# Peptides against a protein of PDB entry 2N1D, part 38

Target 1, 169 residues: chain A of PDB entry 2N1D
Amino acid sequence: EVKVKIPEELKPWLVDDWDLITRQKQLFYLPAKKNVDSILEDYANYKKSRGNTDNKEYAVNEVVAGIKEYFNVMLGTQLLYKFERPQYAEILADHPDAPMSQVYGAPHLLRLFVRIGAMLAYTPLDEKSLALLLNYLHDFLKYLAKNSATLFSASDYEVAPPEYHRKAV

## One batch from the design tools (peptide; made by RFdiffusion4, then SolubleMPNN)

Design b1_p13_6_s3 (from b1_p13_6, 5 letters changed)
Fold by OpenDDE base, seed 5:
Structure b1_p13_6_s3 (fold): chain B 169 residues (1-169), chain A 13 residues (1-13)
Amino acid sequence: as target 1 above (169 residues)
Amino acid sequence: VVAPPVLDDFVLP
């Protein structure tokens, strides 16, 4: 298994996220005010502003594209708690052509990195390429940690209405 | 990207 280390600063958020959804029966407000696409774009621009070489910029863009692709593939089947599935179904019905990276935000993006390691284990990458990818993934996670105050907030969640509970698990 | 299997629920690390 490929291990992707979540920064210690972000681990408590995963717990809070879990509690908000599963125990407090809240939902992340959708569509996100700051979606995954915008977060990744901000990261890419941040890296470019640091004076990286053209080669490094290309690598960042590829990593961003990869993260987006993984997120869009995995969100519906890998990254949702049971309580969130009716909400996801509603999103699909209302926006069938929208990628989930344009709907969901930072909390669900962070969840990706809990699962992505197992997926990378089945990806045909040589050792050097994998190491480089892991470095970028960890760098991105550090970026999320640095901006955690603005990206992760319980105020982005809301209590699910009684009607939702009747259709939820 | 390899398509993931369906999970019953999300779990914490």
Scores: peptide ipSAE 0.073, ipTM 0.732, DockQ to the pose 0.481; fails the geometry check
Fold by OpenDDE base, seed 3:
Structure b1_p13_6_s3 (fold): chain B 169 residues (1-169), chain A 13 residues (1-13)
Amino acid sequence: as target 1 above (169 residues)
Amino acid sequence: VVAPPVLDDFVLP
């Protein structure tokens, strides 16, 4: 099993995210004011600015590209609560060719790391490559934790209108 | 992976 550890400071956010959606019947405001693409770009720039010139097998850009690809593949099928399905359908109808990394934001990106371990288990990576990838994933999660005050906020959610409730049930 | 149990409401493939 490929285990991806979520930082302890981010675990409460996953619960808050769940509560906002499933119990409070709110929706994350879409399109996100800070989408997944921009978050990954900020991370890449952050890593480059620190002057880390380690000759690792995985470059930061490759890791970013990988995270983006996995997010775009998994968002609609694995990262949404049932209450969010109508919203996703509306997004697809309005933006059929847009990758979801340009629409969704940090909360949904964090959800990816709850599921990505299972997907990586089927990726043909040798032990060394997998270890390096996991290190980068954990490093990225640490970055999310460091910037959690700006990335995760209940103010980015809004109460779903009555019309939406009829679609969700 | 480490995740809170409350995430069981995710859409699964």
Scores: peptide ipSAE 0.056, ipTM 0.743, DockQ to the pose 0.181
Fold by OpenDDE base, seed 4:
Structure b1_p13_6_s3 (fold): chain B 169 residues (1-169), chain A 13 residues (1-13)
Amino acid sequence: as target 1 above (169 residues)
Amino acid sequence: VVAPPVLDDFVLP
């Protein structure tokens, strides 16, 4: 497995996120006020504003695109707790053609980086490319940590109603 | 490159 390091500042959030969903039986409010697409766009713009070269900008864009694609592929099957499955099903029914990066937000995006390492292990990347990718992933995670106050909040969750509990296994 | 999902349900790290 490829090791993707989660910043120490964000590790507690993963626990809080888990607690909110699995123990407190809350759900992240969807569609997200700030979705994954916007977060990635902000990151890309942030990197561009730092005066990166054309090649670096290209690399950032490719990484952003990759993160987005991985998120959209993995969200439904690998990034949701069991309690969130009914919510996801409702989202799919209401927005069948919408990528999940336009629906979900920072908490679920962060979950991607818990799993992405294992997925990268199955991709044909040479060592140099993998190292570069990991560097960008870490850079992005650092960006998330820097903006964690605005991206991660328990106030973005709400208690699931009793009728939802009946749907959830 | 995007690989298909191969993992089971999400769990805490």
Scores: peptide ipSAE 0.056, ipTM 0.721, DockQ to the pose 0.441
Fold by OpenDDE base, seed 2:
Structure b1_p13_6_s3 (fold): chain B 169 residues (1-169), chain A 13 residues (1-13)
Amino acid sequence: as target 1 above (169 residues)
Amino acid sequence: VVAPPVLDDFVLP
């Protein structure tokens, strides 16, 4: 499989995210105040503002598009805890055609990178393309780490209401 | 992009 290293700064957040949902029975507020689309857009703009060449800018756009696609494909089936399933079902019912990258935010996006390595192993990418992709994935993760104070906050979670608990049992 | 298999729950690394 392909190894995608998550920055050490973000690993504790994955644990906190897990704790908030599975142990504290909280839910990330949806729709996210800053959704995946927005995060990816900010990253792309950040990279462009750093004086990248046109070729590199194009590559960033492709990577952003790829991350978005992977997220939208994997969110519902790979990136949710059991406790989050009713919430996801409600989102689908209310917004059946909305891509999940417009609904979910940074915590769930980060979860993608726990799983994406295994998925990339099944993609027919040449060695150079894969290496370039991995470089950008790690670069993006570094960006998330740099902005972690604003992107990852327990205050974006809320205690699930009693009626939700009844659904989740 | 290949669709992943369905998982019952998310697993931490």
Scores: peptide ipSAE 0.075, ipTM 0.732, DockQ to the pose 0.483; fails the geometry check

Design b1_p13_7_s1 (from b1_p13_7, 5 letters changed)
Fold by OpenDDE base, seed 4:
Structure b1_p13_7_s1 (fold): chain B 169 residues (1-169), chain A 13 residues (1-13)
Amino acid sequence: as target 1 above (169 residues)
Amino acid sequence: FESESYDEFVFDA
């Protein structure tokens, strides 16, 4: 079993995010003011500033690269609510060559960790490598929790216009 | 095979 633990500080946000999108019919403002790329870069720099060894820096960079890749692969197919599909389609049309990690932000990044466990189950990693990866994923999630006040805010969402509702519903 | 979450979130397939 591959279990990714979401910090208690972030669990309520997942509910708020769900509520904002599905019940309040709001959309996260895109492109994000702080995209996934920048969040991951900040995390990597944060880890570096904490006095990590070269080996740890390398590991962090690999984890960051992995998270980015997983996010870019999974965003469009596994991390969106139905209400967000028209927005995603517009993003693809307007930014056809941009990875979604440059468009979306923290809320959608957090959603990745709701699903990543299932994906890791099919990744050929030995027990030691998987444990190490999970430790870094949990470390990153804790980083998100520490910075949750700036990364997760309902003010980053806006009410979708009636025209959007007709496309989404 | 699962991620710990506060609730079950149904993302679009």
Scores: peptide ipSAE 0.163, ipTM 0.724, DockQ to the pose 0.504
Fold by OpenDDE base, seed 3:
Structure b1_p13_7_s1 (fold): chain B 169 residues (1-169), chain A 13 residues (1-13)
Amino acid sequence: as target 1 above (169 residues)
Amino acid sequence: FESESYDEFVFDA
């Protein structure tokens, strides 16, 4: 079993995110002011600036690319609450060729790590490679936790209009 | 396999 542990600092946010969407009937503002691509780029630059000279089997850039790939594959099918489906449909209609990593932001990226374990279980990785990948994923989650004040905010959500409610609920 | 702590979050699959 592949277990991805969410930092304690981010667990309350997942609850708040859930509450904002499902109970308060709000939507994350799209396109995100800081999208997944930007967050991953910042992480990569952060790692490069730390001067880590350890020989790792995975390069930071490859990990970033992998997270981006996973997000783009999983967003539409695994990371949305039911209330968000009409919004997603609108995004697809308006931006059919845009990767979702350029549209969505930190809250949805964090949701990825709630579900990514299932995907990792079916990746053709040996045990050593999988362990290294998991270390990178947890390292990235720590990065998100350190920057949580700027990445996660209820002010990035807005109340859905009544017309949206009619097609979402 | 999913995270051990957040199975309560039901995303639309």
Scores: peptide ipSAE 0.213, ipTM 0.723, DockQ to the pose 0.480; fails the geometry check
Fold by OpenDDE base, seed 5:
Structure b1_p13_7_s1 (fold): chain B 169 residues (1-169), chain A 13 residues (1-13)
Amino acid sequence: as target 1 above (169 residues)
Amino acid sequence: FESESYDEFVFDA
């Protein structure tokens, strides 16, 4: 097993996100005002501004690319609640060639880290490589926690209209 | 295996 620890500051958000979607029947506003691509870019620039060496910058870029890839692969199959499926279908119909990292935002990105540990367990990484990757993932999660006030807000959700409810049943 | 025991988080597969 591979444990990816979610910062304590972000655990309550996962609960709020769950409540907004499943109990309050709200939807995250799409396309996101700040999408996953932008969040990852900001993180990479943040790391660069901290005075990383060329090699460290390269490593960060590779981690960012990896997170983006995992997100784009897993969003539709692993990271959505049932209530969100009609919205996802509409997004696919309207933007068939767009990667989901350009559509979805921070809440769904955070959901990735709930599931990514299980996926990493299938990767052929040695102990040292896995530890390094985990360090970067935890560093990124720490970044999300530091910026949580601007990345996670219930105001980014909206009540699903009655027509949507009929489609979601 | 998940990051934490988030048993109430049931993402659709």
Scores: peptide ipSAE 0.159, ipTM 0.738, DockQ to the pose 0.445; fails the geometry check
Fold by OpenDDE base, seed 1:
Structure b1_p13_7_s1 (fold): chain B 169 residues (1-169), chain A 13 residues (1-13)
Amino acid sequence: as target 1 above (169 residues)
Amino acid sequence: FESESYDEFVFDA
């Protein structure tokens, strides 16, 4: 088992996100005002602005690319609640060729880090490489926590319309 | 479908 620790500052948001969707029957507004691609780009630029070496900059870019790839692979199969399925189907119909990292935003990105540990457990990484990756993942999560006020807000959710509620399982 | 990873955050009253 690979443990990815979620910052304490962000754990309450996972509960709020769950509550908004499953209990209050709301949906995150899509396409996101600030999508996953943009968040990752901001993080990369933030790291580069802090005077990283060439090697560190290269590593950041690889981590960003990896997070994006995992998100795009896992969003539809591992990161959605039942109530979000009709919305996802609509997104696929309207944007058949768009990666989900261009559609979804911070809340769903945070969900990735709840599940990514299990995926990493089956990747053939040596201990040193895994430790380095985990350090960057935790660094990114710390960045999300630092910017949580701008990235996570209940105002980004909307009450699902009646016609949607009839489609939801 | 609901992710089992949210078991930690799913609670009953």
Scores: peptide ipSAE 0.079, ipTM 0.700, DockQ to the pose 0.111; fails the geometry check

Design b1_p13_7_s2 (from b1_p13_7, 5 letters changed)
Fold by OpenDDE base, seed 5:
Structure b1_p13_7_s2 (fold): chain B 169 residues (1-169), chain A 13 residues (1-13)
Amino acid sequence: as target 1 above (169 residues)
Amino acid sequence: FEKEDYDEFVFDA
């Protein structure tokens, strides 16, 4: 098993996110004001500004690209609650060619890291490469935790209208 | 994500 540790500061958010969607019947506002692409770009720029070498900069870019790809692949099939399915269908209809990393934001990105460990278990990586990747993933999660006040907010959610509830049954 | 995923995460440790 590949274990990706979620920072303790962010674990409560996953619970709040679950509650907002499943119990309070709210939806994250889409398209996100700050999408996954922007978050990853900010992280990359943050790392580059901290005196990294060209080699480290390249590694960060590869990690960002990997996270983006995993998110875009997994969002629709692995990271949504049942209540969010009608919203996702509407997004696909309105933005058929847009990657989900340009639509969704931090809450859904954080959900990725709940599942990514299991996916990495099936990825043919040697021990050294896996350890390096995990270090970067944990580093990114620390970045999310550091910026959690601006990235995670219940005000980014809205109560789903009755029209939506009819589609969600 | 479903309730089962939530339970698994909440009781991860």
Scores: peptide ipSAE 0.040, ipTM 0.687, DockQ to the pose 0.087
Fold by OpenDDE base, seed 4:
Formats: sequence, structure tokens, C-alpha cells
Structure b1_p13_7_s2 (fold): chain B 169 residues (1-169), chain A 13 residues (1-13)
Amino acid sequence: as target 1 above (169 residues)
Amino acid sequence: FEKEDYDEFVFDA
């Protein structure tokens, strides 16, 4: 089993995110103030600023591209709670040509790492490649944890209007 | 992902 370890600092946020959406019936404000593309760009720049070698920089870019691709593929089908479906439908209508990494933000990005391990289990990677990927994924998660105060906030959520509740059966 | 997280966070697949 491919396991992607979520930092302990971020595990409570996953619970809060779940609670905000499913129990408090709130929605993350979209489009995100800071979208996934921006977060990944900041991470890449952060890694580059730390004096990485060319090969390491290349690896970071590949990882960023991979995370973005996985996110865009998985968001609509694997990373949403049922309550978020009407919102997603509206996003698709309003932003038909936009990748979801340009719309959604940190909370949904974090959800990716809850599911990505299962996806990697079906990915034909050799042991060395998988280990390297996992190391970078964990590195990125550590980055999210380091910046959690600015990336994860309940204030980014809003109570869904009554009419939304009727849509979200 | 952790199994405990997988079980707790039920995304609509």
C-alpha cells in the first residue's frame, strides 16, 4: 500500500474542513483567493530560493506539474463532498475552460493527499521512482504545514444560502 | 494517504 503521510499539523484541518462542509453546511469561497496554481508556484519558488541544484530544481518542477495534473484530474470525481456538488456544477458552468487548480485552493489541495496514495498504487512506478515521488510529496506537505496559518482558515468558508441546500440533496 | 484519513473523509466519488 502506498501511504502518503499527512503532517500532524494538518490532520486537524482535514477534520475542520470536513466539519465546515458536511456538518456546518458551509462552502469554500470560490474562486479561491489563493488557488492551487499559486500555491504550487510559491512552493516551486520557495524550493528554488533555497539554492537547489539543477537536477533538484527539475525534480521540483516535475512534482509541481504532477500535483497539478493529479489535482485537476481528481478534484471533480474524488475530492468533493456531496454537499459541494452544486457549487462544482456552477464552477463548471462559469469557468468551462479553466482547470480546477485555478479555481480551488488549499483545502481541496490537501484533500488530494488523502486520496493520492490510492491512485499511486495503480501507477506503474518502479520502487526508486515511487520513493522519490513520495519524498517530494511529503516535502510539499511539510511546506503546506509550514504555511498553514495563511493557507487554511475557516474564514474562507461561507454559510451556504437556503436555496443551495435544496440543490444539495 | 492514511487509512484512517481515508475512512474518515468520505469524498463523493
Scores: peptide ipSAE 0.174, ipTM 0.755, DockQ to the pose 0.447
Fold by OpenDDE base, seed 3:
Structure b1_p13_7_s2 (fold): chain B 169 residues (1-169), chain A 13 residues (1-13)
Amino acid sequence: as target 1 above (169 residues)
Amino acid sequence: FEKEDYDEFVFDA
């Protein structure tokens, strides 16, 4: 088991996200105003602005690329609630060639870190590489927590229309 | 990944 700890500051948001969708029957507005690609880019630029060495910058870029890849692979199969399935189907129909990191935003990205630990457990990484990766994943999560006021908001959700509700529940 | 989070957040697999 590979444990990826979610910052305590972000755990309440996961609950709010769950409540908005599963109990209040709302949907995150798609395409996201700020998608996963842009969030990862902002993180990379943030790390660069902190005066990191070239080697550290390279490592950050690799981690960003990895997070993006995992998100794009896992979103459709592991990161959606049942109520979100019709919306996802519509996104696939309207944007068949777009990676989901260009469509979805911070809430779904945060969900990735609830599941990514199990995936990493099956990844053939040596102990040193895994430790380094985990450090960067936690560093990224700290970044999300620091910017949580702008990245996570219930105003990014909207009540699903009646026709959607009927086909989703 | 934390067991507590996994138990609370059931995504459609």
Scores: peptide ipSAE 0.145, ipTM 0.734, DockQ to the pose 0.460
Fold by OpenDDE base, seed 1:
Structure b1_p13_7_s2 (fold): chain B 169 residues (1-169), chain A 13 residues (1-13)
Amino acid sequence: as target 1 above (169 residues)
Amino acid sequence: FEKEDYDEFVFDA
């Protein structure tokens, strides 16, 4: 089993995110003010500014690209609560060709790491590549934890209107 | 992923 551990600093946010959506019937404001693409770009630039070698820069870029790809593949099928389905449908209608990494933000990106381990378990990777990937995934999660005050906020959610409730089965 | 997170956070429901 491929284990991706969420930092203890971020685990409470997953609970708050779940509560905001499922119990309080709120929605994350879309398009995100800071989307997944931007977060990943900031991380890559942060790592590159820390004096990494060319080989390490290449590794960071590959990890960023991989996270983005997995997010875009998994968002619609694995990372949404039922209450968010009408919102997702509206996003697809309004932005049919936009990758979800340009629409969604930090909360949904964090959800990826709850599920990505199961996907990686069935992905053919050599031991060295998998170890490197896991190291960078945990490093990225540490980065999210370090910047959690600016990336995760309940103020980025809003109460869904009555019309939305009728669409959400 | 952690089994704890998998059990606690049920997406798509």
Scores: peptide ipSAE 0.170, ipTM 0.752, DockQ to the pose 0.457

Design b1_p13_7_s3 (from b1_p13_7, 6 letters changed)
Fold by OpenDDE base, seed 3:
Structure b1_p13_7_s3 (fold): chain B 169 residues (1-169), chain A 13 residues (1-13)
Amino acid sequence: as target 1 above (169 residues)
Amino acid sequence: FESEKYDEFVFDG
């Protein structure tokens, strides 16, 4: 397995996210006020503003595209708690053609990096390419940590209504 | 997901 290190600053949020959903029976408000697409765009723009070369900018764009693709593929099957399934089903029914990167936000994006390492282990990348990718993934995670105060908040969750509880657990 | 730890999360359905 490929190890993707989560910044220490973000690890407590993963626990809070878990607690909000599974123990407190809350749901992240959807569609997200700031969706994954927007977060990735902000990151790309941030990297551009730091004076990167054209080649580095190209690499950032490719990484952003890759993260988006992985998120869209993995969200429904890899990144949800059981309690979130009815909400996801509703999203699919109402927006069948919308990529989940346009619906979900930072908390679910962070969950991706808990699981993506296993996926990368089976990706046919040479050592150099994998190392470069990992560097960018870690760089992105550092960006999330830097902006954690605005990206991660319990106020973005809400108590699920009683009728929802009957659909879930 | 399901987890009690910082470094361990599993898919929960």
Scores: peptide ipSAE 0.179, ipTM 0.776, DockQ to the pose 0.247
Fold by OpenDDE base, seed 5:
Structure b1_p13_7_s3 (fold): chain B 169 residues (1-169), chain A 13 residues (1-13)
Amino acid sequence: as target 1 above (169 residues)
Amino acid sequence: FESEKYDEFVFDG
């Protein structure tokens, strides 16, 4: 297994996220006010603004593209709690062709990094390439941690209505 | 996906 370390600052959020949904029966407001696409774009622009070379800019774009692809592939099958399934079904029905990176936001994006390490273990990367990728992933996670106050908030969740509970059981 | 503690996560599946 490839170990992707979640910043200590963000680990409590994963627990809060879990609590909000599974125990408090709340849902993240969708479509996200700031979706995954926007977060990744901000990260890329942030990296570019720091004086990266053309080659480094290319690498950042590739990493962003990779994260987006992994998120879009894994969201529906790997990153949702059972309580979120009816909401996901509604999103698919209303927006069948929309990538989930345009619908979901930071909390679900963070969940990706809990799982992505195991997925990378199946990716045929040489040691040097894997190390480089891991460096970028950790760099991105550090970016999320630095911006956690604006990206992660319980106010982005809302209590699910009674009719939703009937669908979730 | 479910989490009960910092280092334990269970996925919905």
Scores: peptide ipSAE 0.180, ipTM 0.778, DockQ to the pose 0.177; fails the geometry check
Fold by OpenDDE base, seed 4:
Structure b1_p13_7_s3 (fold): chain B 169 residues (1-169), chain A 13 residues (1-13)
Amino acid sequence: as target 1 above (169 residues)
Amino acid sequence: FESEKYDEFVFDG
C-alpha cells in the first residue's frame, strides 16, 4: 500500500468539502477562479524561487506534470461526488477539449491526494523512485496547507438550484 | 495521516 499523508491543516477542509457538496448540496463554482494549472504553476515557481538546483527544478517540473496528468485522468472518474456529476457533464459540453486542470480548482485537486496512493500502488515504480515521488507529493501538500487560506474557502461554493437537484440523483 | 483513511468520502468511480 502506498500511503500519502494529508497535512493536519487540510484534513478539516476535506470534511468541509464533503459536507458542502453532499449534505448542503452546494457546488464548487466552475470554472475555478484559480484552476489546478495555476496552482501547480505557482508551486513550481515557488520552488524555483527558493534556490533549487537544476536537478531539483527538473524534478519539480516532472512532479507538476505528473500531478496534472493524474488529475486530468482521475477527476471525471474518481474524484467527483455523485451530486457533482451533472455539473461535470455541463463542463464537458461547454469545454469539450479543455483539460479538467484548467477548469477545476484546489478542492478537487486535494481530493486527488486522497486517492492517488491507491493508483500509485499499481504504478511500476522502483522503491527509490516511489520514495522520491512521495516526498514531492508531501511537499506539494505542505504547499497547499501553507496557502490553504487562499485556496480553500466555502465562499467558492454556491447552493445548487432546485432544477439541478432533479438532475443529481 | 494517511489519505487512505478518508475512504468514507464516496467519490464517484
Scores: peptide ipSAE 0.250, ipTM 0.771, DockQ to the pose 0.409
Fold by OpenDDE base, seed 1:
Structure b1_p13_7_s3 (fold): chain B 169 residues (1-169), chain A 13 residues (1-13)
Amino acid sequence: as target 1 above (169 residues)
Amino acid sequence: FESEKYDEFVFDG
């Protein structure tokens, strides 16, 4: 079976993220100071600096590209709370051709891994390929956990203005 | 999936 396990260190953040948005009516500051593209790039560079073989380097690049693609496809339709919809609409209006991986950051990237398992279940991958992919996904999640102090912070959120509340119905 | 534990996070879908 497909097993996407989020590190225990990051599970509380998903709760905090949910609370900040849905209960405290805050928004993650956009565009992100550190977007998904940069996070993935840092991960790839981190892996490459650890003396990986050429084959492993190619695999990392493919995984990074895959995560980016999944994020860009899923962000607008599967990874947003209702309260975030007006903000997303504004982003689309201001940056119609920008991939969301260049706009959003670590919190939304982490949300991807809450939902990606279901999509992988319907992806035609052989057992060996799926196992390899899952290993890299878990490795990436562990990387996020190790860097959680700089990637996940409530200070990256801000109280939505009154005008926004009127739009968020 | 382990991620099913997070169904409480209801994203817009």
Scores: peptide ipSAE 0.248, ipTM 0.764, DockQ to the pose 0.482

